# Designs tried in a protein design run: peptides against a protein of PDB entry 4XPM. Part 104

Target 1, 160 residues: chain A of PDB entry 4XPM
Amino acid sequence: VMLHSKNVKGFLENTLKPYDLHSVDFKTSSLQSSMIITATNGGILSYATSNNDVPKNSINEINSVNNLKMMSLLIKDKWSEDENDTEEQHSNSCYPVEIDSFKTKIYTYEMEDLHTCVAQIPNSDLLLLFIAEGSFPYGLLVIKIERAMRELTDLFGYKL
Target 2, 67 residues: chain B of PDB entry 4XPM
Amino acid sequence: DIKGTIAFDTHGNVIESTGVGSQRIEDIGDLSKVTLDAEGFAQVQGDSLLVHLYKRNDITLAVYTSA

## One batch from the design tools (peptide; made by RFdiffusion4, then SolubleMPNN)

Design b2_p18_6_s2 (from b2_p18_6, 7 letters changed)
Fold by OpenDDE base, seed 4:
Structure b2_p18_6_s2 (fold): chain B 160 residues (1-160), chain C 67 residues (1-67), chain A 18 residues (1-18)
Amino acid sequence: as target 1 above (160 residues)
Amino acid sequence: as target 2 above (67 residues)
Amino acid sequence: MLKPKKFVTEAPDIPQLP
């Protein structure tokens, strides 16, 4: 399986859309960032951000990317720890899920004032990572990322 | 009349709450135990309020109304 | 810096719904 950068980028951009609860007057903000990172090193393979006001090749862009890299690494590290910790896997912040007979876990993490959600793409060396504002409910992040992963079946089993 | 709402996931996480629902987050424990009908609907009397439960796509919406 | 987070809370003294 090959990663098609353009297709993946477009997918991630679509995940940025807010969650709209039609049953009630509730709508989230857009995700701040959506990323596919490596489970091994936390390296960013693809990303999308709602902040598109940064000029390309600018110092601000570099800083923004560097920030994403840092966040990615931190979350990967925490995820790695939790995957090796039975207690953390049984916490309320861990959601075992099954997608088409493939099992994975969704984790929610608070990072400063941000709400984050991360999940290993089933049987792969990849993690899907959502970063949102603090106003984005964790419950919706979990639902959102689960649904998003269902669209990434081509990446199931992807190894670096 | 709707007095409030709580939306929660299958893990009991609060997705949103409004009105009196914001003060009744603890009800999720009991509401999650309620047996829903084939359409994912149930009604439960709670104190002076009637709770209408709707479950769809792993989201449960509790609507609190006057009895 | 990174903390697991989930929005769940139950009061110890919860009235039982009929």
Scores: peptide ipSAE 0.022, ipTM 0.518, DockQ to the pose 0.033
Fold by OpenDDE base, seed 1:
Structure b2_p18_6_s2 (fold): chain B 160 residues (1-160), chain C 67 residues (1-67), chain A 18 residues (1-18)
Amino acid sequence: as target 1 above (160 residues)
Amino acid sequence: as target 2 above (67 residues)
Amino acid sequence: MLKPKKFVTEAPDIPQLP
């Protein structure tokens, strides 16, 4: 299975959209970033960020990407630790889910003032990672990422 | 606009609270009685606030927003 | 340091408090 970069990028961009509670006048902010990273090294395979007003190849863009690289590595490391820790898997920050008979876990992490959510794409070497502002409820992040993963069935079982 | 939050367990014990939620711990009694949908979600209108309830596993998060 | 954080949400109708 090959990753189609354009399709994946478009998908991640779409996930940036605010969570809209249709029944009530409640709308979140956009995600700060959405990424697919490797579970092995935390390397970024694809990403999308809000505030794309930064010109390509600008110093600001480079700094932004570098920040994403740092965050992805930190989250990957924490995720890896938790996957090897039974106690952490039973914490209130771990959400086991099943998508079309595939099992995975969703983890929520506070990183500085940001709210993050990460999940292994089922049976794959890939992680889906959402980063949002602190005003974005963790519960909504979990629902958002679960729903998003349901649209990534082509990546289920993807091995590097 | 989020005004505050309360997280509580199945026994009504406070796990965490922020903002207005910290001043409305007594709401847990009523909030715990609210029936959630299949996704573990409900909304409840308070006096001047709207409460969004989210439950996964045995933890419920109440998010208080302006009405 | 990353700290674990909690909870799940979805959007249904708005009832009144009991």
Scores: peptide ipSAE 0.026, ipTM 0.598, DockQ to the pose 0.086; fails the geometry check
Fold by OpenDDE base, seed 5:
Structure b2_p18_6_s2 (fold): chain B 160 residues (1-160), chain C 67 residues (1-67), chain A 18 residues (1-18)
Amino acid sequence: as target 1 above (160 residues)
Amino acid sequence: as target 2 above (67 residues)
Amino acid sequence: MLKPKKFVTEAPDIPQLP
């Protein structure tokens, strides 16, 4: 299966949308960022951000991208540690899930004032990573990332 | 995989329902008794489905998923 | 430093609906 950068980018942009109950005042904020990164090195393969008004090639854009790189690496490192720790896998921050008979785990992490959620795309060398404001409940992040991962079946088993 | 939802108020009145949630309005009585964590979340097993609860302000959202 | 946060605190002992 070929990874098309445009298709992946479009997918990630769609995941930024908030959860909204239409009949009542019950709506989350948009995700701050959505990324696909490598499980090996935490390298960003694709990303989307809600800060689309930043001019291209500006200092602000460079700083934003650098921040994403740093966050991706930190989360990847923590994820890698937890994947090698039986106790962490049984903690209240780890959610084993099964999608079409493929098993994976969802982890939630607090990073500064942000709420993050990460999961390995089943049997792949890739991680899906959501970053949201502190007002975005962890529970809804878990539901959101599981739902999103079901749309990435073409990436199941992807190896670098 | 989300199978349905129920949103209800502090009196147990249905505000909104979708999918299997529309067929499980009777669950509100039991769901309203569930103890929520510090962020207003809980999970409970309901028949063949897992129910995710989130309360914000005076509205509770129940999301039904496969286990 | 990252801190773990869980959606469901009672994951090992999930309440059952009647």
Scores: peptide ipSAE 0.021, ipTM 0.723, DockQ to the pose 0.036; fails the geometry check
Fold by OpenDDE base, seed 2:
Structure b2_p18_6_s2 (fold): chain B 160 residues (1-160), chain C 67 residues (1-67), chain A 18 residues (1-18)
Amino acid sequence: as target 1 above (160 residues)
Amino acid sequence: as target 2 above (67 residues)
Amino acid sequence: MLKPKKFVTEAPDIPQLP
């Protein structure tokens, strides 16, 4: 499978949009960040952020990227631990799902004041990671990420 | 996979409805009794549909999905 | 450092409409 960076970036940017429940009054905030990272090392393959108004190569951009790297690594580590822990997989923060006969799990994690949701792209070495503000309900994050993964079938089974 | 929606106020009045929600206005009575979590969210199973509830600013939105 | 957070109680604890 060939990863087209521009296509993936565009996809992630689209996931930043507020969750729309068909009522304007119920729109969430935009995601803070959306990322595809490696399950092995937590390395960022692609990312999108809602605050793209930061000038390129600015110190603020560097800090932002560094923060994303840190968060991705932390979440990857936690995910890895949970994937090796039967009890965690049966907790109320783990949601087994099946997409087109492929099984995966969605995890929700609180990180400081942020709400995060992560899922392994089925049978792949990749994780899809959403980071949102605390105002974004975990329930909607889970729904959002499940729906998003359904659009990433080309990445199913992707191995590094 | 959204099949429909119902938005209703604290009095159970329909604000809007779409899809199968338009045919299930009677569900509001039961939906209004559902205890929401701290974030104003809940899920309930109804027949063959799963209902996702989200409340904000005294308005509750019910989203009907197959799963 | 990261805390898991549930969003919904899975069945059988999910309320059912009559």
Scores: peptide ipSAE 0.025, ipTM 0.709, DockQ to the pose 0.037

Design b2_p18_6_s3 (from b2_p18_6, 8 letters changed)
Fold by OpenDDE base, seed 2:
Structure b2_p18_6_s3 (fold): chain B 160 residues (1-160), chain C 67 residues (1-67), chain A 18 residues (1-18)
Amino acid sequence: as target 1 above (160 residues)
Amino acid sequence: as target 2 above (67 residues)
Amino acid sequence: MLKPKKFVVEPPDIPQLP
């Protein structure tokens, strides 16, 4: 399986779009960030952010990327802990799902004032990570990431 | 496991449905009667599925899960 | 720093669908 960075980037950018239930009244904000990271080290393989107005290679961009790296690492660490904790896997913040006979789990985490959602791409060494504002309901994040995961079948079973 | 979803308005009109939710539109009648908490959430157990309800404004989202 | 967050608030008892 080949990981095409450009294609993945485009996918992640598309996931930034608000969750739309075909009603403006229930439409969410855009995701702050969407990332594919390694489950092993929390390294960012690809990312998209809604704050694209920052000049490229600027100090602000560097700070933004560094922040993403930190968040990615923290979430990966928490995810790793939970994957080794049966109690956490049975909490109401863990959602086992099955996509085309492939099983994975979705976790929701609050990080400061942000709402985050992370899921292992089935049978892979990769995690899909969504970061949103606090106004983005966790339930919708879970649904969103599950639906997004269904579009990443090419990455199922991807090993580093 | 998430098995499906239904989104419906205050009139019981289906806005969106996915998975098993598409086959359980009839549940809207009962789901609309469920009392939500202060955050707009509730859980209701069906025959074989647990339904998680979230309401914001006039839209209710029902998520069907196995547990 | 990271805290798990529930999908919904768990009620003390789960109502049954009629």
Scores: peptide ipSAE 0.021, ipTM 0.556, DockQ to the pose 0.033
Fold by OpenDDE base, seed 5:
Structure b2_p18_6_s3 (fold): chain B 160 residues (1-160), chain C 67 residues (1-67), chain A 18 residues (1-18)
Amino acid sequence: as target 1 above (160 residues)
Amino acid sequence: as target 2 above (67 residues)
Amino acid sequence: MLKPKKFVVEPPDIPQLP
Protein backbone atom coordinates (compact mmCIF):
# COMPACT_ATOMS: atom_id res chain seq x y z
CA VAL B 1 0.00 0.00 0.00
CA MET B 2 1.31 3.41 -1.01
CA LEU B 3 0.55 6.65 0.78
CA HIS B 4 -0.20 9.46 -1.64
CA SER B 5 0.59 12.73 0.07
CA LYS B 6 -1.86 14.83 -1.89
CA ASN B 7 -4.76 12.47 -1.35
CA VAL B 8 -4.09 12.08 2.35
CA LYS B 9 -3.71 15.83 2.81
CA GLY B 10 -7.04 16.42 1.13
CA PHE B 11 -8.71 13.85 3.34
CA LEU B 12 -7.34 15.45 6.50
CA GLU B 13 -8.45 18.89 5.36
CA ASN B 14 -11.98 17.60 4.96
CA THR B 15 -12.00 16.26 8.52
CA LEU B 16 -11.45 19.80 9.83
CA LYS B 17 -15.05 20.74 9.05
CA PRO B 18 -17.33 21.41 12.01
CA TYR B 19 -20.36 19.36 12.87
CA ASP B 20 -23.37 21.43 11.85
CA LEU B 21 -27.11 20.99 12.19
CA HIS B 22 -28.35 23.46 9.61
CA SER B 23 -31.89 23.80 10.91
CA VAL B 24 -30.95 24.91 14.42
CA ASP B 25 -28.28 26.78 16.32
CA PHE B 26 -26.12 23.70 16.71
CA LYS B 27 -22.64 23.91 15.26
CA THR B 28 -19.20 23.00 16.57
CA SER B 29 -15.99 24.81 15.86
CA SER B 30 -13.64 23.49 13.22
CA LEU B 31 -10.91 21.13 14.31
CA GLN B 32 -7.65 22.90 15.00
CA SER B 33 -5.62 20.06 13.54
CA SER B 34 -5.94 16.65 11.95
CA MET B 35 -2.95 14.35 11.55
CA ILE B 36 -1.77 10.94 10.53
CA ILE B 37 1.25 9.97 12.60
CA THR B 38 3.37 6.88 13.12
CA ALA B 39 2.51 4.73 16.11
CA THR B 40 6.18 3.95 16.72
CA ASN B 41 7.78 7.39 16.83
CA GLY B 42 4.93 9.86 16.61
CA GLY B 43 6.29 11.22 13.36
CA ILE B 44 3.87 13.23 11.26
CA LEU B 45 3.16 11.70 7.86
CA SER B 46 0.49 14.24 6.96
CA TYR B 47 -1.41 17.05 8.66
CA ALA B 48 -4.03 19.72 8.16
CA THR B 49 -4.73 22.83 10.22
CA SER B 50 -7.48 25.42 10.26
CA ASN B 51 -4.94 28.23 10.22
CA ASN B 52 -4.17 28.18 6.50
CA ASP B 53 -3.47 31.89 6.24
CA VAL B 54 0.02 31.66 7.66
CA PRO B 55 2.64 32.62 5.08
CA LYS B 56 4.94 29.84 3.99
CA ASN B 57 8.30 29.67 5.72
CA SER B 58 7.23 32.32 8.21
CA ILE B 59 8.19 32.18 11.86
CA ASN B 60 4.56 31.52 12.69
CA GLU B 61 4.43 28.56 10.34
CA ILE B 62 7.58 27.06 11.81
CA ASN B 63 6.26 27.48 15.32
CA SER B 64 2.96 25.92 14.33
CA VAL B 65 4.61 22.88 12.79
CA ASN B 66 6.89 22.48 15.78
CA ASN B 67 3.91 22.62 18.08
CA LEU B 68 2.18 19.90 16.08
CA LYS B 69 5.29 17.75 16.33
CA MET B 70 5.36 18.13 20.09
CA MET B 71 1.67 17.39 20.50
CA SER B 72 1.86 14.33 18.26
CA LEU B 73 4.78 12.95 20.24
CA LEU B 74 3.06 13.48 23.58
CA ILE B 75 -0.16 11.85 22.44
CA LYS B 76 1.70 8.93 20.87
CA ASP B 77 3.56 8.36 24.12
CA LYS B 78 0.37 8.37 26.17
CA TRP B 79 -1.33 6.12 23.65
CA SER B 80 1.57 3.68 23.77
CA GLU B 81 1.38 3.52 27.55
CA ASP B 82 -2.35 2.89 27.48
CA GLU B 83 -2.02 0.15 24.86
CA ASN B 84 0.23 -1.66 27.33
CA ASP B 85 -2.04 -1.09 30.33
CA THR B 86 -5.11 -3.28 30.71
CA GLU B 87 -6.65 -0.96 33.28
CA GLU B 88 -6.44 2.02 30.94
CA GLN B 89 -8.01 0.00 28.16
CA HIS B 90 -10.99 -0.66 30.42
CA SER B 91 -11.41 2.98 31.39
CA ASN B 92 -14.26 5.11 30.11
CA SER B 93 -11.75 7.02 27.98
CA CYS B 94 -11.10 4.00 25.76
CA TYR B 95 -13.63 3.02 23.12
CA PRO B 96 -13.28 -0.30 21.33
CA VAL B 97 -14.79 -0.16 17.87
CA GLU B 98 -15.10 -2.46 14.90
CA ILE B 99 -14.98 -1.35 11.27
CA ASP B 100 -15.53 -3.97 8.57
CA SER B 101 -14.47 -6.72 10.97
CA PHE B 102 -11.31 -4.82 11.92
CA LYS B 103 -10.94 -3.89 15.56
CA THR B 104 -9.36 -0.72 16.94
CA LYS B 105 -9.64 1.61 19.94
CA ILE B 106 -10.39 5.29 20.23
CA TYR B 107 -8.82 7.23 23.11
CA THR B 108 -9.76 10.71 24.30
CA TYR B 109 -7.21 12.96 25.97
CA GLU B 110 -7.30 16.41 27.46
CA MET B 111 -4.22 18.45 26.58
CA GLU B 112 -4.19 21.76 28.40
CA ASP B 113 -7.34 23.52 27.16
CA LEU B 114 -7.64 21.33 24.06
CA HIS B 115 -9.71 18.25 23.41
CA THR B 116 -8.01 15.44 21.50
CA CYS B 117 -8.83 11.97 20.31
CA VAL B 118 -6.64 9.35 18.69
CA ALA B 119 -7.18 5.97 17.09
CA GLN B 120 -4.94 3.38 15.53
CA ILE B 121 -5.84 2.73 11.93
CA PRO B 122 -6.78 -0.97 12.09
CA ASN B 123 -3.85 -3.39 11.87
CA SER B 124 -1.52 -0.55 10.87
CA ASP B 125 1.46 1.35 12.21
CA LEU B 126 -0.49 4.59 11.85
CA LEU B 127 -2.59 6.74 14.18
CA LEU B 128 -5.28 9.22 13.24
CA LEU B 129 -5.27 12.23 15.56
CA PHE B 130 -7.81 15.05 15.98
CA ILE B 131 -7.16 18.20 18.00
CA ALA B 132 -9.99 20.60 18.80
CA GLU B 133 -10.84 23.46 21.11
CA GLY B 134 -12.27 22.76 24.54
CA SER B 135 -15.71 23.70 23.28
CA PHE B 136 -15.76 20.65 21.01
CA PRO B 137 -17.41 17.85 22.99
CA TYR B 138 -15.44 14.64 23.39
CA GLY B 139 -18.46 12.63 22.36
CA LEU B 140 -18.69 14.35 19.01
CA LEU B 141 -14.96 13.92 18.49
CA VAL B 142 -15.31 10.18 19.00
CA ILE B 143 -18.15 9.97 16.50
CA LYS B 144 -16.22 12.12 14.05
CA ILE B 145 -13.04 10.07 14.18
CA GLU B 146 -14.90 6.78 13.86
CA ARG B 147 -16.66 8.06 10.77
CA ALA B 148 -13.38 9.32 9.34
CA MET B 149 -11.69 5.97 9.94
CA ARG B 150 -14.24 4.31 7.69
CA GLU B 151 -12.88 6.38 4.81
CA LEU B 152 -9.31 5.16 5.38
CA THR B 153 -9.78 1.49 4.50
CA ASP B 154 -6.90 1.70 2.04
CA LEU B 155 -4.59 2.25 5.00
CA PHE B 156 -5.83 -0.72 6.99
CA GLY B 157 -2.92 -3.07 7.55
CA TYR B 158 -0.34 -0.48 6.50
CA LYS B 159 3.08 -1.30 7.94
CA LEU B 160 6.15 0.92 7.98
CA ASP C 1 -21.51 4.09 11.51
CA ILE C 2 -24.16 6.80 11.90
CA LYS C 3 -27.61 5.50 11.08
CA GLY C 4 -29.60 8.62 11.84
CA THR C 5 -30.25 11.59 14.12
CA ILE C 6 -32.98 13.32 16.10
CA ALA C 7 -32.84 16.88 17.40
CA PHE C 8 -35.51 17.92 19.91
CA ASP C 9 -36.25 20.78 22.30
CA THR C 10 -37.03 20.86 26.02
CA HIS C 11 -40.70 20.19 25.31
CA GLY C 12 -39.91 17.08 23.31
CA ASN C 13 -40.76 18.67 19.99
CA VAL C 14 -38.88 17.37 16.98
CA ILE C 15 -36.66 20.01 15.43
CA GLU C 16 -34.96 17.76 12.92
CA SER C 17 -34.62 14.07 12.13
CA THR C 18 -32.60 12.04 9.63
CA GLY C 19 -32.19 8.39 8.72
CA VAL C 20 -33.45 5.89 11.27
CA GLY C 21 -34.14 8.79 13.62
CA SER C 22 -37.15 9.68 11.53
CA GLN C 23 -38.71 6.34 12.43
CA ARG C 24 -37.79 6.54 16.10
CA ILE C 25 -39.43 9.79 17.21
CA GLU C 26 -41.09 7.83 20.00
CA ASP C 27 -37.68 7.46 21.65
CA ILE C 28 -37.74 11.14 22.66
CA GLY C 29 -39.83 10.33 25.71
CA ASP C 30 -37.18 7.98 27.06
CA LEU C 31 -34.19 9.98 25.84
CA SER C 32 -35.40 13.10 27.64
CA LYS C 33 -35.19 11.23 30.95
CA VAL C 34 -31.54 10.23 30.56
CA THR C 35 -29.10 11.86 32.96
CA LEU C 36 -26.34 13.68 31.11
CA ASP C 37 -22.76 14.14 32.27
CA ALA C 38 -21.01 17.45 32.94
CA GLU C 39 -20.48 18.05 29.22
CA GLY C 40 -24.11 17.34 28.41
CA PHE C 41 -23.41 13.89 26.99
CA ALA C 42 -24.71 10.40 27.56
CA GLN C 43 -25.03 7.05 25.82
CA VAL C 44 -27.97 4.70 25.87
CA GLN C 45 -28.63 1.37 24.22
CA GLY C 46 -31.72 1.20 22.04
CA ASP C 47 -32.52 -2.08 20.34
CA SER C 48 -29.45 -2.94 18.27
CA LEU C 49 -28.32 0.68 18.11
CA LEU C 50 -26.28 2.88 20.40
CA VAL C 51 -27.64 6.39 20.95
CA HIS C 52 -25.25 9.26 21.63
CA LEU C 53 -26.92 12.19 23.37
CA TYR C 54 -25.68 15.77 23.50
CA LYS C 55 -27.58 18.70 24.95
CA ARG C 56 -26.60 22.32 24.33
CA ASN C 57 -28.68 25.48 24.66
CA ASP C 58 -31.92 23.58 25.33
CA ILE C 59 -31.48 21.46 22.20
CA THR C 60 -30.75 17.76 22.49
CA LEU C 61 -29.12 15.87 19.64
CA ALA C 62 -29.42 12.11 19.49
CA VAL C 63 -27.09 10.28 17.13
CA TYR C 64 -27.88 6.65 16.34
CA THR C 65 -24.95 4.38 15.54
CA SER C 66 -24.23 0.70 15.48
CA ALA C 67 -23.22 -0.60 18.88
CA MET A 1 0.41 16.38 30.96
CA LEU A 2 -2.32 14.48 29.17
CA LYS A 3 -5.47 13.39 30.97
CA PRO A 4 -8.05 10.93 29.74
CA LYS A 5 -11.63 12.05 29.18
CA LYS A 6 -14.50 9.61 29.07
CA PHE A 7 -17.42 9.45 26.69
CA VAL A 8 -18.38 5.96 25.57
CA VAL A 9 -19.36 3.56 28.32
CA GLU A 10 -19.57 -0.12 27.50
CA PRO A 11 -22.41 -2.27 28.76
CA PRO A 12 -23.68 -2.91 31.34
CA ASP A 13 -23.01 0.66 32.42
CA ILE A 14 -24.97 1.99 29.45
CA PRO A 15 -28.62 2.67 30.28
CA GLN A 16 -31.05 0.60 28.26
CA LEU A 17 -34.06 1.98 26.48
CA PRO A 18 -37.26 0.17 27.49
Scores: peptide ipSAE 0.022, ipTM 0.589, DockQ to the pose 0.037
Fold by OpenDDE base, seed 4:
Structure b2_p18_6_s3 (fold): chain B 160 residues (1-160), chain C 67 residues (1-67), chain A 18 residues (1-18)
Amino acid sequence: as target 1 above (160 residues)
Amino acid sequence: as target 2 above (67 residues)
Amino acid sequence: MLKPKKFVVEPPDIPQLP
């Protein structure tokens, strides 16, 4: 399966939208960032951000991308550790899920004042990563990423 | 307008609670009996609060709102 | 440093009634 960067970018941009419970008068903020990264090295394959006010090729853009790279690497490292830690996998911050018979785990991590959520795309070398403001409930992040994962079936089993 | 939450498992054990939910752990007995739709959702009117239920896997999340 | 967070919907800080 080929990774179509343009299509993936569009998908990630769509995930930036706030979580809407529909049944309640509650709406989250938009995600700050949504990324697909490699599980091996934390390299960013695709990303979307809500702050589009940064001029292209500007120093600010470079800095923002560098920040994303740093965050992705940190989360990948933590994820990797947890995947090799039975205790962490049984913590209340790890959520085993099954999507169409494919199993994966969702992890939630606090990064400074940000709320993050990461999950391995089933049987793949890829991670889906959401970064949100602290006002975004972790529970809703988990639900959001699970639902988003269901739309990434083309990436199931993707190997680098 | 979320007032609180309760997360509980299939045995009625509290996994997490926040806000008014922390004071309404006793509601789990009733909430666990609520019939959820095919997607694991339900809404229950309780006292002056509306409870929104979402079940995923073995965890039920109850969200308390004013409306 | 990363810290794990549980499955929680955090409500806003609201006054508690006695």
Scores: peptide ipSAE 0.022, ipTM 0.541, DockQ to the pose 0.036
Fold by OpenDDE base, seed 3:
Structure b2_p18_6_s3 (fold): chain B 160 residues (1-160), chain C 67 residues (1-67), chain A 18 residues (1-18)
Amino acid sequence: as target 1 above (160 residues)
Amino acid sequence: as target 2 above (67 residues)
Amino acid sequence: MLKPKKFVVEPPDIPQLP
């Protein structure tokens, strides 16, 4: 299985869109960030952010990327701990799901004033990670990431 | 394990449905009568499924999971 | 620093659908 970086980047950018019910006055904010990271080291393979007003190669961009790296590492570490903790896997913050006979789990984490959601891409060494504002309901993040995961079948079973 | 969802408005109109929720639109009548907590959440049991309710801005989201 | 957050509050008694 080959990782097509350009296609993945476009996919992540699309996931930034708000959860919108269209016909009614119910719309979330855009995601702050969407990332694919390694489950082993928390390294970022691909990412997208809503704040595109930062010039490329600027000091502000570098700082932003560094912040994403730090957040991804922290979430990866917490995820890894929970994957080795039966109690955490049975909490109401862990959502087992099955996609095309592949099993994975979705976790929700609060990080400062942000709402985050992470899931292992089935049978892979990769995690999909969403970061949103505190106004984004956790339940909607879970639904959003499950739906997104269904579009990443090419990455199922991906090993580093 | 999430089996499906239903989103509906204060008039009982279906806004969105997925999975088993698409086959359980008739549940809206009963779900709309459920008293929510201070945060807009509730849980109710139906047959072999557990339904998690979330309401905000007059939209109710029902998530169906195994009981 | 990271804390899990529940989707819903688990009630002590779960009502049954009629």
Scores: peptide ipSAE 0.019, ipTM 0.557, DockQ to the pose 0.033

Design b2_p18_6_s4 (from b2_p18_6, 9 letters changed)
Fold by OpenDDE base, seed 3:
Structure b2_p18_6_s4 (fold): chain B 160 residues (1-160), chain C 67 residues (1-67), chain A 18 residues (1-18)
Amino acid sequence: as target 1 above (160 residues)
Amino acid sequence: as target 2 above (67 residues)
Amino acid sequence: MLKPKEFKVEAPDIPQLP
């Protein structure tokens, strides 16, 4: 299985979109960030962010990317711990799901004032990670990431 | 997978509906009675579907998924 | 730094839709 970076980037950008009822004033915020990271080291393979006002190759962009790297590593570490903890897997912050006969788990984590959600792409060495503002309900994040995961079947079973 | 949605106001008026939600407008009576958590979210069960509720600014969004 | 966050509502009586 080949990882097509451009296609993945476009996919992640699309996941940033809020849930919007176009006819009324009912709209979530956009995701702050959406990433695919390695389950082994927390390395970022692809990412998208809503803050596109930062010029490319600027110091601010570098700092932003570094921040994403830190967050991805922290979440990967917590995820790894939970995957090895039966109690955490049975908590109400862990959501087992099945997609096309493939099993995975969704975890929700609070990071400072941010709401995060992470899931292993089935049978792969990859994690899908959403980061949102505190105004984005965890329940909606879980629904969103499950739906997104269903569109990543090409990455199922991907090994590093 | 999302099977449908209903959005309704405090008077039970339908604001928007999609998918199976369009055929389940009668659920609003029961959905309006559900107690939400601190984030304005809840889950309720209906037949073979699970309903996820989110309320903000007096508008309630119901998302129907498989149970 | 990370804390698990639950969204499931623990209610003794969750309504069942007909």
Scores: peptide ipSAE 0.023, ipTM 0.562, DockQ to the pose 0.034
Fold by OpenDDE base, seed 2:
Structure b2_p18_6_s4 (fold): chain B 160 residues (1-160), chain C 67 residues (1-67), chain A 18 residues (1-18)
Amino acid sequence: as target 1 above (160 residues)
Amino acid sequence: as target 2 above (67 residues)
Amino acid sequence: MLKPKEFKVEAPDIPQLP
């Protein structure tokens, strides 16, 4: 399976959009960030951010990217711990799901004032990671990431 | 997978409905009684559907899913 | 630094519609 950077970037950018549940009055904010990272090292393979107004190669962009790298690493570490902990997998913060007969788990984590949600792309070495503001309900994040995962079938089974 | 939605106000008036939600307006009476958590969220199991409740301000959104 | 956040209800505690 080929990972096309441009295509993945476009996908992630699309996930930034507010979740629309057919109720305009209840529309969420945009995601802060959406990333595909490695499950092994937490390295960012692709990312999108709603703060795209930062000039390229500026100090602000560098700081932003560095922040994403840190968050990615932290979440990967926590995810790795949970994947090796049966108790955490049975907590109400873990959501087993099945997509086209492929099983994966969705985890929700609070990181400072941010709401995060992460899931392993089924049978792959990749994680899909959503970061949102505190106003974004965890329940909606879980639903959102599950739906997004269904659009990434080409990455199912992807190994580094 | 989402099968439908119902949005209703504090008076139980339907603001919007889609899918199976349009056929389950009668559920509002029971859904309005559900206690929500600190984030305005709750889950309620129906006949064959799971209902995800989200409340913000005066609007409650019920999302019907298969699981 | 990261805290798990739970939002699902355990099966026994899930309210049932009449």
Scores: peptide ipSAE 0.025, ipTM 0.542, DockQ to the pose 0.036
Fold by OpenDDE base, seed 1:
Structure b2_p18_6_s4 (fold): chain B 160 residues (1-160), chain C 67 residues (1-67), chain A 18 residues (1-18)
Amino acid sequence: as target 1 above (160 residues)
Amino acid sequence: as target 2 above (67 residues)
Amino acid sequence: MLKPKEFKVEAPDIPQLP
């Protein structure tokens, strides 16, 4: 299985869109960031951020990317710890899910004032990571990431 | 995926309803008893539908979905 | 009768990341 960067980038950009309930007047903010990172090292394979009005190669862009790298590493480290901790896997911040007979876990983490949600793409060396503002409910983040993963079946079983 | 919605206040009064929610106003009694997480969110299985609950500013929104 | 999904009904213990 080959990871096609352009297709993945487009997918991640689409996930940035707010959770919008069209039937009622309820709409979340956009995600701050959406990323696919390696489960091994927390390296970013692809990412999307909201408000990309930053000129390319600017200092601000570099800083934003560096921040994403830092956050990715922190989340990967915590995820790795939790995957090796039975107690953490049974906490109310861990959501086991099954997608087409593939099992994975969704974790919610608070990072400063941000709400984050991470899940291993089933049977893969990849993690899907959502970062949102504190106004984005964790429960909706969980639903969002689960549904997003259902569209990433081509990455199921992806090994580095 | 959304089959309907109910929005209700702390007294169980219907603020609005749509779809299947309009036919399930009686669910408010049970929904109001559901324990919500710290974000004001919960999920409840009801019949063939999954109900997503979100409470903000004393208003609870119930979203009915098939999954 | 409605049945709560246990993992979403209880208050989450959300870890704080540095």
Scores: peptide ipSAE 0.025, ipTM 0.519, DockQ to the pose 0.023
Fold by OpenDDE base, seed 5:
Structure b2_p18_6_s4 (fold): chain B 160 residues (1-160), chain C 67 residues (1-67), chain A 18 residues (1-18)
Amino acid sequence: as target 1 above (160 residues)
Amino acid sequence: as target 2 above (67 residues)
Amino acid sequence: MLKPKEFKVEAPDIPQLP
């Protein structure tokens, strides 16, 4: 299986969209960031952010990318710890799911004032990571990431 | 994979409904009794469907999905 | 520092409608 950078980037950009059920009184904010990272090192393979107006090679862009790198590493580390802790896997912050007979787990983490959720792409060395504002409910993040995972079947079983 | 929705107020009055939600208005009685978390969210199993509840500003939205 | 945040109202099973 080959990762096509352009295709993956486009996918992640689409996940940034608000959770909207076309209800008059219900709409979330957009995700701040969406990333695919390696489970081993937390390296970013692809990412999308809602702040697309930052000039290329600007100081603000560099800072933004560096921040994403730090966040991805922190979340990967916590995820790795939880995957090796049976108690954490039975906590309410861990949500086991099954997609087309493939099993994975979704974890929710608070990072400062941000809401995050992460899930291993089934049988792969990759993690899908969503970062949102505090106004985005964790439960809705979990639903969103599960649905997004269903569109990444080509990456199931991907090994580095 | 949304099958339908129901939005209702604190009195159990239907604000809007779509899809299978339009056929399950009677669920409001049970859904209103569900304990929500600190963010106003909960998941409950209803028949063969999973119901996602979110309450904000005295309005509860129930989303019916297969999972 | 990252903190876990609970998603489920009840674990391990999803609550059933009354």
Scores: peptide ipSAE 0.024, ipTM 0.568, DockQ to the pose 0.037

